# Peptides against a protein of PDB entry 1ZZD, part 12

Target 1, 109 residues: chain A of PDB entry 1ZZD
Amino acid sequence: FQVVNPYLLRDLVDLGIWDEGMKQYLITQNGSIQGLPNVPQELKDLYKTVWEISQKTIINMAADRSVYIDQSHSLNLFLRAPTMGKLTSMHFYGWKKGLKTGMYYLRTQ

## One batch from the design tools (peptide; aimed at target 1 S54 G85 S89 M90)

Design b1_p27_2_s3 (made by RFdiffusion4, then SolubleMPNN; from b1_p27_2, 13 letters changed)
Fold by OpenDDE base, seed 3:
Structure b1_p27_2_s3 (fold): chain B 109 residues (1-109), chain A 27 residues (1-27)
Amino acid sequence: as target 1 above (109 residues)
Amino acid sequence: SELKKKLEEKLKELEKIYEKYIDKTNE
């Protein structure tokens, strides 16, 4: 499965290009930024080589980021063949970590 | 409250499911 890398989210925010349009783009591109013209090539190269991060780590990073900033940024988690149990567990885990707003999204591929 | 305790118990159960899932997805 593919997810939006939590570090990518941070970097996109730091670049000031994170918005709803970007979020939707990443959803349609399954987390890939390779087609974005407004992203530095260095950043594209970086995220070509990043290792896969566990969903747990993603949620942890998102929670940490939400504490740092005034408001949480949207996070898209992609699930492969999700069950209701898996969806609920991830949602509940996010809730426990502080991702209690509607800015936490679970997506299926 | 009793409801809170039930929710916490459910959370623990769901966390176990989640851990199994992420272990599989990381393979």
Scores: peptide ipSAE 0.020, ipTM 0.261, DockQ to the pose 0.237
OpenDDE base, seeds 1, 2, 4, 5: peptide ipSAE 0.019, 0.014, 0.016, 0.013; ipTM 0.258, 0.247, 0.239, 0.269; seed 4 fails the geometry check

Design b1_p27_2_s4 (made by RFdiffusion4, then SolubleMPNN; from b1_p27_2, 15 letters changed)
Fold by OpenDDE base, seed 5:
Structure b1_p27_2_s4 (fold): chain B 109 residues (1-109), chain A 27 residues (1-27)
Amino acid sequence: as target 1 above (109 residues)
Amino acid sequence: SAKEELEEEYLKKLEEIYEKYVDLTNK
C-alpha cells in the first residue's frame, strides 16, 4: 500500500493531471512526485519540502518512542536499508493493523 | 500512570497524522 498527502492529491486533481496512470506511478514511487515530467516545478518544490518534513516528523516520533507492530521483522528489514517512503509505508501499515487488532503499543526506553 | 498517559498522547498524535493521509491502494 501507499499513502500520499491529501493536499498533494487535491492539487494534482485541480491541475487536471490526476489519473490512474499517475496514481499507479505514485504507488511505485512511494508517494514522490519528483520524477513526474507533467508536474510543475513549483509544485515539486513545494511538496518536496512538505513531504520531507512530514516523513521526518513521523520517523522521529517513532524513534523517540519505540513502536511495536505485528510485522516487526518486516519493519526491521526496512530499517536496515531504509528510505523515507518505505519507512512511512511500513509504519502506517503497522499502525493501521494495530488499530484494528489492538496490537499497536509504544515502549518508552 | 504518567507513563501510560504519555504513551496515549503519543499514539493520538500518530493517529492524527496518519488519519490525514490518503491510502492510494483503497482509493
Scores: peptide ipSAE 0.079, ipTM 0.503, DockQ to the pose 0.035
OpenDDE base, seeds 1, 2, 3, 4: peptide ipSAE 0.046, 0.044, 0.036, 0.053; ipTM 0.463, 0.428, 0.398, 0.413; seed 4 fails the geometry check

## One batch from the design tools (peptide; aimed at target 1 Q55)

Design b1_p28_1 (made by RFdiffusion4)
Pose (drawn by RFdiffusion4):
Structure b1_p28_1 (pose): chain A 109 residues (1-109), chain P 28 residues (1-28)
Amino acid sequence: as target 1 above (109 residues)
Amino acid sequence: SQEEKDREALTRLEEYVDLLEEELDELE
């Protein structure tokens, strides 16, 4: 099989750019749209992959929501070019933000 | 700001995950 994010899908059709220079490109690019030559910036900002969102924002939104969470939440973390240093900063950042769950799985590479 | 853009993108991902969970429940 293979199916594209239906929201991203609707928008590519609405621009008529859902030509084949897409279904193919999208799969051999991990389903990323940044740096596609023919896509509006707004769409690029709206359809970031998790690998394209700073884990800093992820942790901040987690901290925000956590004052309303009686228990905890499964906070999966995503690192692109993972170094021991970046991981250390990620753990400490979540730790100093007062999170109960600093990390569920680390997905990487 | 960049953080606002990341928050909007993450909210859209959460909406997409919710949609997939509804489709999975219908299939089950």
Fold by OpenDDE base, seed 5:
Structure b1_p28_1 (fold): chain B 109 residues (1-109), chain A 28 residues (1-28)
Amino acid sequence: as target 1 above (109 residues)
Amino acid sequence: SQEEKDREALTRLEEYVDLLEEELDELE
C-alpha cells in the first residue's frame, strides 16, 4: 500500500485529475507526483518537499530527533511538536488501529 | 522563493500531523 497526504489528494481532486489511473500511478511511484505531466510545477515543487519529508525522512527513517527541513542556505525549519520517532509511532499505531481518514492508504486491486 | 515554498510545505506537513494526532486520539 501507499500512504497519501490528504492535502495532496485534495489538490489533485481540485485539479480534476484524480481518478483510478492517478491512484495506480501514485502507488507505482511511491506517492511522488513529480512525473505527472498534468500537474502544475508549483504544486510539484511544494509536494516534492512534503513527499521527501513524509515518505523518506519521517515515515521510512525513525530517529530520535525533531522533524525539520534542511535548506542549502543553512535554514532549518522545525516541526512545532512532533519528532521523527513520534511520527513513526503514530504511523504504525494508526495503521494497526485501522486509521484511514487521516492517512489515505492506496492499495492495488 | 524557495524558502517560502519550503515553509509552505512544512505547514502542510504540520497540518497533516495534527490531523493524524486527532484521528489517533479518537481511536484510543
Scores: peptide ipSAE 0.172, ipTM 0.669, DockQ to the pose 0.177
OpenDDE base, seeds 1, 2, 3, 4: peptide ipSAE 0.019, 0.073, 0.056, 0.015; ipTM 0.357, 0.562, 0.511, 0.283

Design b1_p28_1_s1 (made by RFdiffusion4, then SolubleMPNN; from b1_p28_1, 15 letters changed)
Fold by OpenDDE base, seed 2:
Structure b1_p28_1_s1 (fold): chain B 109 residues (1-109), chain A 28 residues (1-28)
Amino acid sequence: as target 1 above (109 residues)
Amino acid sequence: SMEEIDRKSLEQLEKEEELREELEELLE
């Protein structure tokens, strides 16, 4: 399993704060950036880990038709206006394209 | 190296984004 989310990696690189120290910090924090003072709150909210998400937040995400399937790897899909039909189609399409393994994290933008 | 791992991660992200775009286009 990849500890550092690749989207997070990109955003940290864009912020110019990605380095070995940051990487080691994230590893020790299981990918959490919540303790980093130089990271915008918006990013902290975006990249909360599973154990950092309250039950209420999980329910809200479900209401927004977000899907989180825990697998060995991570695949994150961000949709502007997801429907159950689209989510189902995306899942099967991914399967057909060989995405048989991976953590599917579908969320709204 | 760290740089190699990061490059691979970014490349994977690019592939994922391409897939996302293709899926969005297909489902519009």
Scores: peptide ipSAE 0.040, ipTM 0.409, DockQ to the pose 0.062
OpenDDE base, seeds 1, 3, 4, 5: peptide ipSAE 0.033, 0.027, 0.029, 0.017; ipTM 0.377, 0.378, 0.441, 0.243; seed 4 fails the geometry check

Design b1_p28_1_s2 (made by RFdiffusion4, then SolubleMPNN; from b1_p28_1, 14 letters changed)
Fold by OpenDDE base, seed 3:
Structure b1_p28_1_s2 (fold): chain B 109 residues (1-109), chain A 28 residues (1-28)
Amino acid sequence: as target 1 above (109 residues)
Amino acid sequence: SEDEKDRKSLENLEKEEELLEELEELLE
């Protein structure tokens, strides 16, 4: 199971290059746009591989975070009985958080 | 088409943001 980062989808649509071929390409590249010649370098930097984490990694990060929050039991239950919708939401959250971290990193380091 | 479905998902980003805000609050 793989979902496309909704912000990446937006950017590719804005560039006018989103189509079925692009979708299949991203699937084979696990969401990476680094190999695309028609994408601005700024976007490539934003979606750099270091921030292109798998859904499994995002789920693991969420599970790890749950042990240190007040709502840990609720979050643990969320992970124990996941639906496709719940997993998708967590994946999108991870992507969004990764983008924020990446933007900070690019500006300061 | 599949392309049209993908583009339509952009129209639902506002709804997705609401859910993401709830998740962020849960993780605070």
Scores: peptide ipSAE 0.017, ipTM 0.315, DockQ to the pose 0.050
OpenDDE base, seeds 1, 2, 4, 5: peptide ipSAE 0.017, 0.012, 0.016, 0.015; ipTM 0.290, 0.272, 0.258, 0.247; seed 1 fails the geometry check

Design b1_p28_1_s3 (made by RFdiffusion4, then SolubleMPNN; from b1_p28_1, 12 letters changed)
Fold by OpenDDE base, seed 5:
Structure b1_p28_1_s3 (fold): chain B 109 residues (1-109), chain A 28 residues (1-28)
Amino acid sequence: as target 1 above (109 residues)
Amino acid sequence: SEEEKDRKSLERLEEEEKLREELEELLE
């Protein structure tokens, strides 16, 4: 079960600080890196408002016709027929853009 | 190692994402 944002994982790997200890720490912190002393502040700022959920969780929530992500600001997206591919693309797009205020609420019609 | 498994998983995920984006663009 992955609790770490894949882009965050990439960044941590690139920094050379990813290890089992880091993984366990993130699990206990629900994906938050704010308390890590060896992470650059720039990354902390980038992921400051990111609420980390696994893609599996996202898909499961979407199956219930709603995805709720608690963030500082809300972005409501309405999709008539979301597919796994579309949802994945949307989330990856948001992650790539470094959205601090990403998808707050996904609703299917 | 577990770390290496995570890295490989990330690589697979990124590759799949690229494929999905490319497919979506082709279908538009």
Scores: peptide ipSAE 0.027, ipTM 0.309, DockQ to the pose 0.055
OpenDDE base, seeds 1, 2, 3, 4: peptide ipSAE 0.025, 0.022, 0.015, 0.019; ipTM 0.297, 0.297, 0.234, 0.318; seed 3 fails the geometry check

Design b1_p28_1_s4 (made by RFdiffusion4, then SolubleMPNN; from b1_p28_1, 14 letters changed)
Fold by OpenDDE base, seed 4:
Structure b1_p28_1_s4 (fold): chain B 109 residues (1-109), chain A 28 residues (1-28)
Amino acid sequence: as target 1 above (109 residues)
Amino acid sequence: SMEEIDRKSLERLEEEKKEEEELKELLE
């Protein structure tokens, strides 16, 4: 069951916390906005009973954006054999430490 | 900017969502 919730994406963009790190966090199987420190509690409560954006949708958006974006001073992390569990742990830890900047791509060749 | 690109993507997504909901209402 895939759910597309553009309102969540809108709110994250409006907060200025939407970035590649956020995308990669949310595309993980264990990703949830409830664990994000930079998301106001009010928004967490609002979306508590709402289905999160499907991983497929987020991946598609990331793939589309990869065609257009070019950051000269981006922090890019590449994983040869990434697992969802590893990505979840990495991004969860990063967000807990206030690390938001990162360019992560999940691509199919 | 990155935000501008995502905003445009969001707009497209919202339109697709509306179309999908309309289709579901017709078929259900």
Scores: peptide ipSAE 0.024, ipTM 0.298, DockQ to the pose 0.049
OpenDDE base, seeds 1, 2, 3, 5: peptide ipSAE 0.016, 0.008, 0.019, 0.005; ipTM 0.283, 0.218, 0.268, 0.200

Design b1_p28_2 (made by RFdiffusion4)
Pose (drawn by RFdiffusion4):
Structure b1_p28_2 (pose): chain A 109 residues (1-109), chain P 28 residues (1-28)
Amino acid sequence: as target 1 above (109 residues)
Amino acid sequence: SEEETEKLEEETIAHELNSELHTKKLEE
């Protein structure tokens, strides 16, 4: 099979750019849209992959919501070019933010 | 099948985060 994010899909059709320079490009690019030559910036900002969102924002939103969480939440973490240093900063950042769950799975590469 | 499931989970997480960022921008 293979299916595209329906919201991203609706928008590409609404621009008529859903030509084949897309279904194919999208798959051989991990489903990213940054750096596509013909896509508005607003769409780029709206459809960031998790790998394109700073784990800093992820942790912050987790900290925000956590004051309302009686228990905890499964906080999966995503690192692009993972170094031991970046992981260390990620753990400490979540730790100093007072999170109960600093990390569920680390997805990487 | 496992890799496909993990990819769908990542796409869900990215959608939820983007929706929350977009809502916060509108609130401002």
Fold by OpenDDE base, seed 1:
Structure b1_p28_2 (fold): chain B 109 residues (1-109), chain A 28 residues (1-28)
Amino acid sequence: as target 1 above (109 residues)
Amino acid sequence: SEEETEKLEEETIAHELNSELHTKKLEE
């Protein structure tokens, strides 16, 4: 299932657009913010759902041991005995790590 | 601290949303 990243919530709060309506919107949209007109495109690109990110991108993030060393180790563990559940967890973990790194860069700019 | 409180609130909201999303997905 789709998960909501806590950093997304923080950014929505920082934008001043977090409210009960936004909460319900995210629920109905399975965590996607792509349709929100009041969210900067940079954040939309950063906070793509697992279904909005190409598999190649996910693999690239997981394979980058210089930036995502912990993620790469987790990926290797999942690939040793892959199950549908583990693959799903891998995607979510990779996505979450990508978001964390992205948020760091956004804050430093 | 205020920062710790904010973090806790964000984590709580995220947990609740994830739970609701999961429930919705199971109902589809």
Scores: peptide ipSAE 0.065, ipTM 0.488, DockQ to the pose 0.039
OpenDDE base, seeds 2, 3, 4, 5: peptide ipSAE 0.056, 0.054, 0.065, 0.061; ipTM 0.477, 0.496, 0.477, 0.484

Design b1_p28_2_s1 (made by RFdiffusion4, then SolubleMPNN; from b1_p28_2, 15 letters changed)
Fold by OpenDDE base, seed 3:
Structure b1_p28_2_s1 (fold): chain B 109 residues (1-109), chain A 28 residues (1-28)
Amino acid sequence: as target 1 above (109 residues)
Amino acid sequence: SEKLKEELEAQKIAQEINEELKKKEEEK
């Protein structure tokens, strides 16, 4: 399934389209927003890109962890073998400002 | 602040959804 981004939820709320019906629909779609009704296409495109980048980042983090384990280096972030949820949370924190910039770009088009 | 409260609520909702999706995946 696709991990739901809390910043997406915030944007949906800001648009005034978030409700229980949309929540249930999102669950039936296994977390995908691409088929959500009443969501601007530009917003779908934005978070599609964010999702793709997030997956790439997670893969890179996993690769880095393997390298550090093999080399017996002590780096707390990678040696702890974080869960998928933790990796996603770290990425969301880093991309917060990027999301704001993206939304600004969409509004100016 | 109200902004922080709203962000925390969004995080809570996202976590709830993701946990439900995870359960569905594990039970498959």
Scores: peptide ipSAE 0.211, ipTM 0.772, DockQ to the pose 0.038
OpenDDE base, seeds 1, 2, 4, 5: peptide ipSAE 0.174, 0.206, 0.160, 0.191; ipTM 0.769, 0.783, 0.762, 0.774

Design b1_p28_2_s2 (made by RFdiffusion4, then SolubleMPNN; from b1_p28_2, 12 letters changed)
Fold by OpenDDE base, seed 2:
Structure b1_p28_2_s2 (fold): chain B 109 residues (1-109), chain A 28 residues (1-28)
Amino acid sequence: as target 1 above (109 residues)
Amino acid sequence: SKELEEKKEAEKIAEEINKELAKKKEEE
């Protein structure tokens, strides 16, 4: 599933395009920003890349038990009792980890 | 700080949206 990133929301706010209409559109698009109007393509590319990295990280974490041991307490709790909140935390972790990498990819492309 | 406050606000909004998305997923 796709989780909406809070940093994305801040960027949309900074762009001055965040409003109730944008919120509803985002929900309609299942959290995807790729179809959002008035968003620079560079920003879409950034969040696409980071999202992909984040999702990959989540999948890898789910597949590798050793990752749960090495990661934050929230991941350990996820292992015990998965919740949407815990999944969100995992996504955010992946986001933070992948953010710099995503920026690097955009610079090199 | 202002940045921290903005981050918290964004997190709240994101959480609300994610909850709605989760509900939508369950209904599909």
Scores: peptide ipSAE 0.113, ipTM 0.649, DockQ to the pose 0.041
OpenDDE base, seeds 1, 3, 4, 5: peptide ipSAE 0.096, 0.097, 0.045, 0.095; ipTM 0.621, 0.639, 0.597, 0.632; seed 1 fails the geometry check

Design b1_p28_2_s3 (made by RFdiffusion4, then SolubleMPNN; from b1_p28_2, 15 letters changed)
Fold by OpenDDE base, seed 2:
Structure b1_p28_2_s3 (fold): chain B 109 residues (1-109), chain A 28 residues (1-28)
Amino acid sequence: as target 1 above (109 residues)
Amino acid sequence: SEKLKEQKEAEKIAEEINKELKKKEEEK
């Protein structure tokens, strides 16, 4: 299944479409947002990109035998409405400073 | 702050969903 990003949930709440029905639908889709109804394509594209970057980072960390970050926690490193540049910076910073520092960094941005 | 509370709530919901998804996967 695909791990659900908490920032996605916030965006869905901001759109006013998050409810129990949406939650159950997301579960039936195994965490994938691509098939969610009433979700703007721009938002789907955003989190598709976030997912791809996150997975790439996790794979790189595993390959380098350096530091492993749990998949769900890694997704928490993303800001709401992130830019590609910011996503790259966050992952780089998280790699260098670790998850806790990365989370702190995100809160201050 | 209110923003922090909202974020924590979202994280809690996400965690709950992910646990449910994991359970579903394990039951296959």
Scores: peptide ipSAE 0.231, ipTM 0.792, DockQ to the pose 0.037
OpenDDE base, seeds 1, 3, 4, 5: peptide ipSAE 0.188, 0.306, 0.207, 0.224; ipTM 0.774, 0.808, 0.766, 0.788; seed 3 fails the geometry check

Design b1_p28_2_s4 (made by RFdiffusion4, then SolubleMPNN; from b1_p28_2, 15 letters changed)
Fold by OpenDDE base, seed 2:
Structure b1_p28_2_s4 (fold): chain B 109 residues (1-109), chain A 28 residues (1-28)
Amino acid sequence: as target 1 above (109 residues)
Amino acid sequence: DEEEKERKEAEEIAKEINELLKEKEEKE
């Protein structure tokens, strides 16, 4: 399954579109955000990039330990990784950028 | 701070959803 990004959830909450219906929709989509309603395409593109970065980091960590980690556990390891401090700045930058774009998009629609 | 609190809340929600997705995948 696809790991759900916590910053995406925060953005969805901040956009005011997060609810039980959205949660169930994500589950039906196996964690994919590409088909989420009321989400700007730019925000989807942002988190596609964030996903790629996160997966690269996870892969590097897994390669170092030569142990496969499932996606749910990989998220936990990612959040606890020593490199998280460096990645946090990137995540927050992306999150803030996505949030601003999303809010702008909603206002213009 | 408030930002850290919000981040932690999002992490908990994500963890819950990911667990549900894992369970779903295991049942399929």
Scores: peptide ipSAE 0.103, ipTM 0.661, DockQ to the pose 0.043
OpenDDE base, seeds 1, 3, 4, 5: peptide ipSAE 0.087, 0.092, 0.089, 0.091; ipTM 0.638, 0.628, 0.618, 0.639; seed 4 fails the geometry check

## One batch from the design tools (peptide; aimed at target 1 S89 Y93)

Design b1_p29_1 (made by RFdiffusion4)
Pose (drawn by RFdiffusion4):
Structure b1_p29_1 (pose): chain A 109 residues (1-109), chain P 29 residues (1-29)
Amino acid sequence: as target 1 above (109 residues)
Amino acid sequence: EELEEPDEFEKEVEEEYKEFLEELHEELE
């Protein structure tokens, strides 16, 4: 099979750019839209992959919502070019933010 | 090396998310 994010899909049709220079490009690009030559910036900002969102924001939003969480939450973490240093800063950052669950799975590469 | 810094759009989304949680909590009270 193979299906595209329906919201991203609706928008590409609404711009008529859903030409084949897309279904193919999208698959051989991990489903990323940053650096597509013909897509508005607003769409680029709205459809970031998790690999394209700073794990700092991920942790901050987790800290925000956590004051309302009686228990904890499964906080999966995603690192692009993972170094031991970046991981260390990610762990400490979540730790100093007071999170109960600093990390569920680490998805990487 | 350290953790990546968020961009301006991500900061705006974070701010709006925090305000939403506070408004939802007030409505539940």
Fold by OpenDDE base, seed 4:
Structure b1_p29_1 (fold): chain B 109 residues (1-109), chain A 29 residues (1-29)
Amino acid sequence: as target 1 above (109 residues)
Amino acid sequence: EELEEPDEFEKEVEEEYKEFLEELHEELE
Protein backbone atom coordinates (compact mmCIF):
# COMPACT_ATOMS: atom_id res chain seq x y z
CA PHE B 1 0.00 0.00 0.00
CA GLN B 2 1.35 3.38 -1.04
CA VAL B 3 0.83 6.32 1.28
CA VAL B 4 0.43 9.73 -0.31
CA ASN B 5 2.51 12.58 1.13
CA PRO B 6 0.23 14.18 3.73
CA TYR B 7 1.18 17.73 2.78
CA LEU B 8 0.54 16.99 -0.88
CA LEU B 9 -2.79 15.44 0.02
CA ARG B 10 -3.74 18.56 1.97
CA ASP B 11 -2.78 20.84 -0.90
CA LEU B 12 -4.71 18.77 -3.43
CA VAL B 13 -7.76 18.84 -1.17
CA ASP B 14 -7.42 22.61 -0.80
CA LEU B 15 -7.35 22.89 -4.58
CA GLY B 16 -10.54 20.84 -4.76
CA ILE B 17 -9.05 18.31 -7.18
CA TRP B 18 -8.67 15.36 -4.83
CA ASP B 19 -10.85 12.36 -5.67
CA GLU B 20 -10.58 8.63 -6.31
CA GLY B 21 -9.22 9.27 -9.78
CA MET B 22 -6.47 11.48 -8.40
CA LYS B 23 -5.62 8.85 -5.83
CA GLN B 24 -5.25 6.16 -8.47
CA TYR B 25 -3.21 8.50 -10.64
CA LEU B 26 -0.74 9.19 -7.83
CA ILE B 27 -0.41 5.48 -7.14
CA THR B 28 0.44 4.73 -10.75
CA GLN B 29 2.87 7.68 -10.85
CA ASN B 30 4.59 6.76 -7.58
CA GLY B 31 3.43 10.00 -5.97
CA SER B 32 4.51 12.34 -8.75
CA ILE B 33 2.30 15.32 -9.63
CA GLN B 34 4.58 16.66 -12.35
CA GLY B 35 2.33 15.39 -15.12
CA LEU B 36 -0.89 16.92 -13.80
CA PRO B 37 -2.14 19.84 -15.88
CA ASN B 38 -4.53 21.14 -13.23
CA VAL B 39 -1.84 21.62 -10.57
CA PRO B 40 -0.13 25.02 -10.27
CA GLN B 41 3.52 25.08 -11.30
CA GLU B 42 4.49 26.51 -7.94
CA LEU B 43 3.12 23.39 -6.27
CA LYS B 44 4.94 21.15 -8.73
CA ASP B 45 8.20 22.94 -7.97
CA LEU B 46 7.61 22.57 -4.25
CA TYR B 47 7.07 18.82 -4.43
CA LYS B 48 9.73 18.26 -7.06
CA THR B 49 12.24 18.77 -4.27
CA VAL B 50 10.40 16.24 -2.11
CA TRP B 51 10.52 13.70 -4.92
CA GLU B 52 14.30 13.88 -5.04
CA ILE B 53 14.79 13.52 -1.29
CA SER B 54 16.61 10.39 -0.23
CA GLN B 55 15.40 8.17 2.57
CA LYS B 56 18.32 9.40 4.65
CA THR B 57 17.25 12.99 4.17
CA ILE B 58 13.67 12.16 5.09
CA ILE B 59 14.87 10.57 8.32
CA ASN B 60 17.00 13.60 9.11
CA MET B 61 14.12 15.96 8.45
CA ALA B 62 11.80 13.89 10.62
CA ALA B 63 14.31 13.91 13.44
CA ASP B 64 14.94 17.63 13.07
CA ARG B 65 11.24 18.42 13.21
CA SER B 66 10.78 16.13 16.20
CA VAL B 67 7.84 14.30 14.67
CA TYR B 68 5.35 13.36 17.35
CA ILE B 69 4.28 9.74 17.58
CA ASP B 70 2.38 8.37 20.54
CA GLN B 71 4.33 5.10 20.62
CA SER B 72 7.88 6.36 21.12
CA HIS B 73 9.29 2.85 21.25
CA SER B 74 7.60 2.02 17.95
CA LEU B 75 9.16 5.12 16.41
CA ASN B 76 12.64 3.97 17.33
CA LEU B 77 12.06 0.56 15.77
CA PHE B 78 10.45 2.20 12.78
CA LEU B 79 13.62 4.14 12.01
CA ARG B 80 15.99 1.22 12.53
CA ALA B 81 14.91 -0.44 9.30
CA PRO B 82 13.42 2.38 7.26
CA THR B 83 11.77 1.85 3.91
CA MET B 84 10.06 4.38 1.73
CA GLY B 85 6.72 2.93 2.75
CA LYS B 86 7.54 3.13 6.43
CA LEU B 87 8.82 6.69 6.14
CA THR B 88 5.73 7.89 4.29
CA SER B 89 3.49 6.16 6.81
CA MET B 90 5.38 7.76 9.67
CA HIS B 91 5.18 11.14 7.99
CA PHE B 92 1.44 10.79 7.55
CA TYR B 93 1.02 9.74 11.15
CA GLY B 94 3.01 12.73 12.38
CA TRP B 95 0.97 15.05 10.21
CA LYS B 96 -2.30 13.57 11.42
CA LYS B 97 -1.24 13.85 15.04
CA GLY B 98 -0.23 17.44 14.40
CA LEU B 99 -3.69 18.21 13.08
CA LYS B 100 -5.31 16.55 16.07
CA THR B 101 -3.31 18.75 18.41
CA GLY B 102 -3.90 21.92 16.39
CA MET B 103 -0.30 22.11 15.22
CA TYR B 104 0.63 24.01 12.08
CA TYR B 105 3.37 22.50 9.96
CA LEU B 106 5.59 25.09 8.32
CA ARG B 107 7.14 24.45 4.94
CA THR B 108 10.36 25.93 3.66
CA GLN B 109 10.92 27.17 0.13
CA GLU A 1 -1.30 0.31 23.05
CA GLU A 2 2.44 -0.10 22.59
CA LEU A 3 3.42 -1.83 19.36
CA GLU A 4 6.51 -4.02 19.52
CA GLU A 5 7.39 -4.18 15.83
CA PRO A 6 7.58 -1.53 13.12
CA ASP A 7 5.56 -3.65 10.72
CA GLU A 8 2.61 -3.66 13.09
CA PHE A 9 2.90 0.09 13.49
CA GLU A 10 3.06 0.57 9.74
CA LYS A 11 -0.07 -1.52 9.24
CA GLU A 12 -1.94 0.50 11.84
CA VAL A 13 -0.95 3.77 10.19
CA GLU A 14 -1.91 2.46 6.77
CA GLU A 15 -5.33 1.42 8.02
CA GLU A 16 -5.89 4.84 9.57
CA TYR A 17 -4.87 6.43 6.28
CA LYS A 18 -7.29 4.24 4.34
CA GLU A 19 -10.09 5.19 6.68
CA PHE A 20 -9.22 8.85 6.28
CA LEU A 21 -9.32 8.58 2.50
CA GLU A 22 -12.62 6.74 2.59
CA GLU A 23 -14.14 9.45 4.76
CA LEU A 24 -12.78 12.12 2.46
CA HIS A 25 -14.23 10.41 -0.60
CA GLU A 26 -17.62 10.13 1.05
CA GLU A 27 -17.59 13.87 1.76
CA LEU A 28 -16.78 14.61 -1.88
CA GLU A 29 -19.60 12.42 -3.31
Scores: peptide ipSAE 0.030, ipTM 0.268, DockQ to the pose 0.029
OpenDDE base, seeds 1, 2, 3, 5: peptide ipSAE 0.013, 0.017, 0.018, 0.018; ipTM 0.264, 0.231, 0.277, 0.298; seeds 1, 3 fail the geometry check

Design b1_p29_1_s1 (made by RFdiffusion4, then SolubleMPNN; from b1_p29_1, 15 letters changed)
Fold by OpenDDE base, seed 1:
Structure b1_p29_1_s1 (fold): chain B 109 residues (1-109), chain A 29 residues (1-29)
Amino acid sequence: as target 1 above (109 residues)
Amino acid sequence: DTIDEPDEVELEKLKKYKKELEELAKKLE
C-alpha cells in the first residue's frame, strides 16, 4: 500500500493515532503504513489487499471508458490543508474519472 | 476540473465501494 487512502485515514483516526505527525509521515511515505509499528498488522494486510483490488477496479473502470492506461505516471495531488473530506473527494474523483494510474500521492504545500 | 467535496449520494457510493472492497479482500485471504 503506497497511496494516501481516505479509508485508511479514517481507520487511523479510529485508532486514535492520527495527528500532524502521522500526516507528515504518510506524506513522506506516500501513504504507506507498512513501516508504522503502532498500526496493527491486520490493517497493514487489509490495505495491501484492498489496494490491489482497488487498482484492478480502477483499471477496469478506465477500460470501460475506453481510456488508455498508462502506469508510468502517478497523479500528484497538492493540498495546503488536507482534510478527510477533501481526501475522500480526491479519491472518489480519481476513481470516477478513471485515472490512468491508480496511484495518487498526497503532497502538502 | 475542480475537485469538490462529495455530496451525500457520492458519499454513499463511496461507502458501498469500501464495503465491497473489504468483502473482496476477505475472500482473497
Scores: peptide ipSAE 0.016, ipTM 0.257, DockQ to the pose 0.077
OpenDDE base, seeds 2, 3, 4, 5: peptide ipSAE 0.014, 0.015, 0.014, 0.013; ipTM 0.252, 0.268, 0.250, 0.273

Design b1_p29_1_s2 (made by RFdiffusion4, then SolubleMPNN; from b1_p29_1, 15 letters changed)
Fold by OpenDDE base, seed 3:
Structure b1_p29_1_s2 (fold): chain B 109 residues (1-109), chain A 29 residues (1-29)
Amino acid sequence: as target 1 above (109 residues)
Amino acid sequence: DTIEEPTEVELKELEEYKKKLEEEAEKLK
């Protein structure tokens, strides 16, 4: 099985592109959306998979070390004025949040 | 909620998670 970031799933649903085909695509691509032409680049940058960004890259890109997230407008605030630091922080938060509370599993059938 | 840079412990957890994902991916091939 694969673990998918719950915030990514939400954004894909909001874009209206989440369906069975998208699910199968994510399975075959190990959760990566980098190859999808109908996804904004900002989302691709935000939702890189854990193996698409090295530990060193995470550290180097984290220019903004402390970011406040409002639960109602978290993604909107970051995407309106995205910085590399904000993207890194949001990525890690989304990953951690998915693992701790909102983990979603994709399974092949 | 406040988000900060990952700690060394969290980075270790990330690497362990990456390894787990790779193992699971191999099972699906």
Scores: peptide ipSAE 0.022, ipTM 0.388, DockQ to the pose 0.038
OpenDDE base, seeds 1, 2, 4, 5: peptide ipSAE 0.017, 0.018, 0.016, 0.019; ipTM 0.360, 0.360, 0.333, 0.413; seed 2 fails the geometry check

Design b1_p29_1_s3 (made by RFdiffusion4, then SolubleMPNN; from b1_p29_1, 19 letters changed)
Fold by OpenDDE base, seed 2:
Structure b1_p29_1_s3 (fold): chain B 109 residues (1-109), chain A 29 residues (1-29)
Amino acid sequence: as target 1 above (109 residues)
Amino acid sequence: DTIDEPTEVELEELEKFRKKLKEEAEKLK
């Protein structure tokens, strides 16, 4: 899963560049739009700060003892018998406990 | 599909991981 700012999603939709390919790209880029050639530099500058804040928030929540996020490659190291179901449960548990800001989650189908 | 209670060993590893995450978070300031 990849967290994304709702206003960024709105702007990408408004630009007419939001599609499944864009979604997959953002997932691979951890939500960063800095490498996108079809996004105005002005928006890149704006969301650079927003992206950094969001990443900081996610990391801080993950560091909180009471919050878990879906980082499958990391969470697998700390579970006796990790399953996709358990990882999903931990993700949603973290969301319920910590994500009080406007964040949306992207995932592959 | 529920979250199992982690063992003490898993908790220790998680705490180490959390420490690293906090350090990374500080770098984003």
Scores: peptide ipSAE 0.024, ipTM 0.301, DockQ to the pose 0.112
OpenDDE base, seeds 1, 3, 4, 5: peptide ipSAE 0.016, 0.017, 0.017, 0.017; ipTM 0.310, 0.281, 0.290, 0.295

Design b1_p29_1_s4 (made by RFdiffusion4, then SolubleMPNN; from b1_p29_1, 17 letters changed)
Fold by OpenDDE base, seed 5:
Structure b1_p29_1_s4 (fold): chain B 109 residues (1-109), chain A 29 residues (1-29)
Amino acid sequence: as target 1 above (109 residues)
Amino acid sequence: DTIDEPTEVELKELEEYKKELEKKKKEEE
């Protein structure tokens, strides 16, 4: 099984490309969207970086200082001007939000 | 918005989550 980043799921849904086929594709690709032709390159770059950030690193950074996320439009601002701080914030917040709302798992059925 | 430092509960949940992932990975291999 794979744990799905809730923001990635949201973005794929917003693009209108999320379906069972997409789910199965992501399973076979270990969560990578790099090979998807119908996803903007900017999103590919974003989630590649987000995926590479470990929870351990995020926790360490959070323990040292508050992790800042932009307001309600954090993702949009994040995409426009991504920084390491924003990337870690979004990754951690995505995980935390997943715990609060229910983690999403990709599995074959 | 700011993300506060993880609470002890959240850290515990994270560790449990990691263990679950590892367990399921082994079961699926």
Scores: peptide ipSAE 0.022, ipTM 0.328, DockQ to the pose 0.023
OpenDDE base, seeds 1, 2, 3, 4: peptide ipSAE 0.014, 0.017, 0.018, 0.015; ipTM 0.270, 0.312, 0.329, 0.273

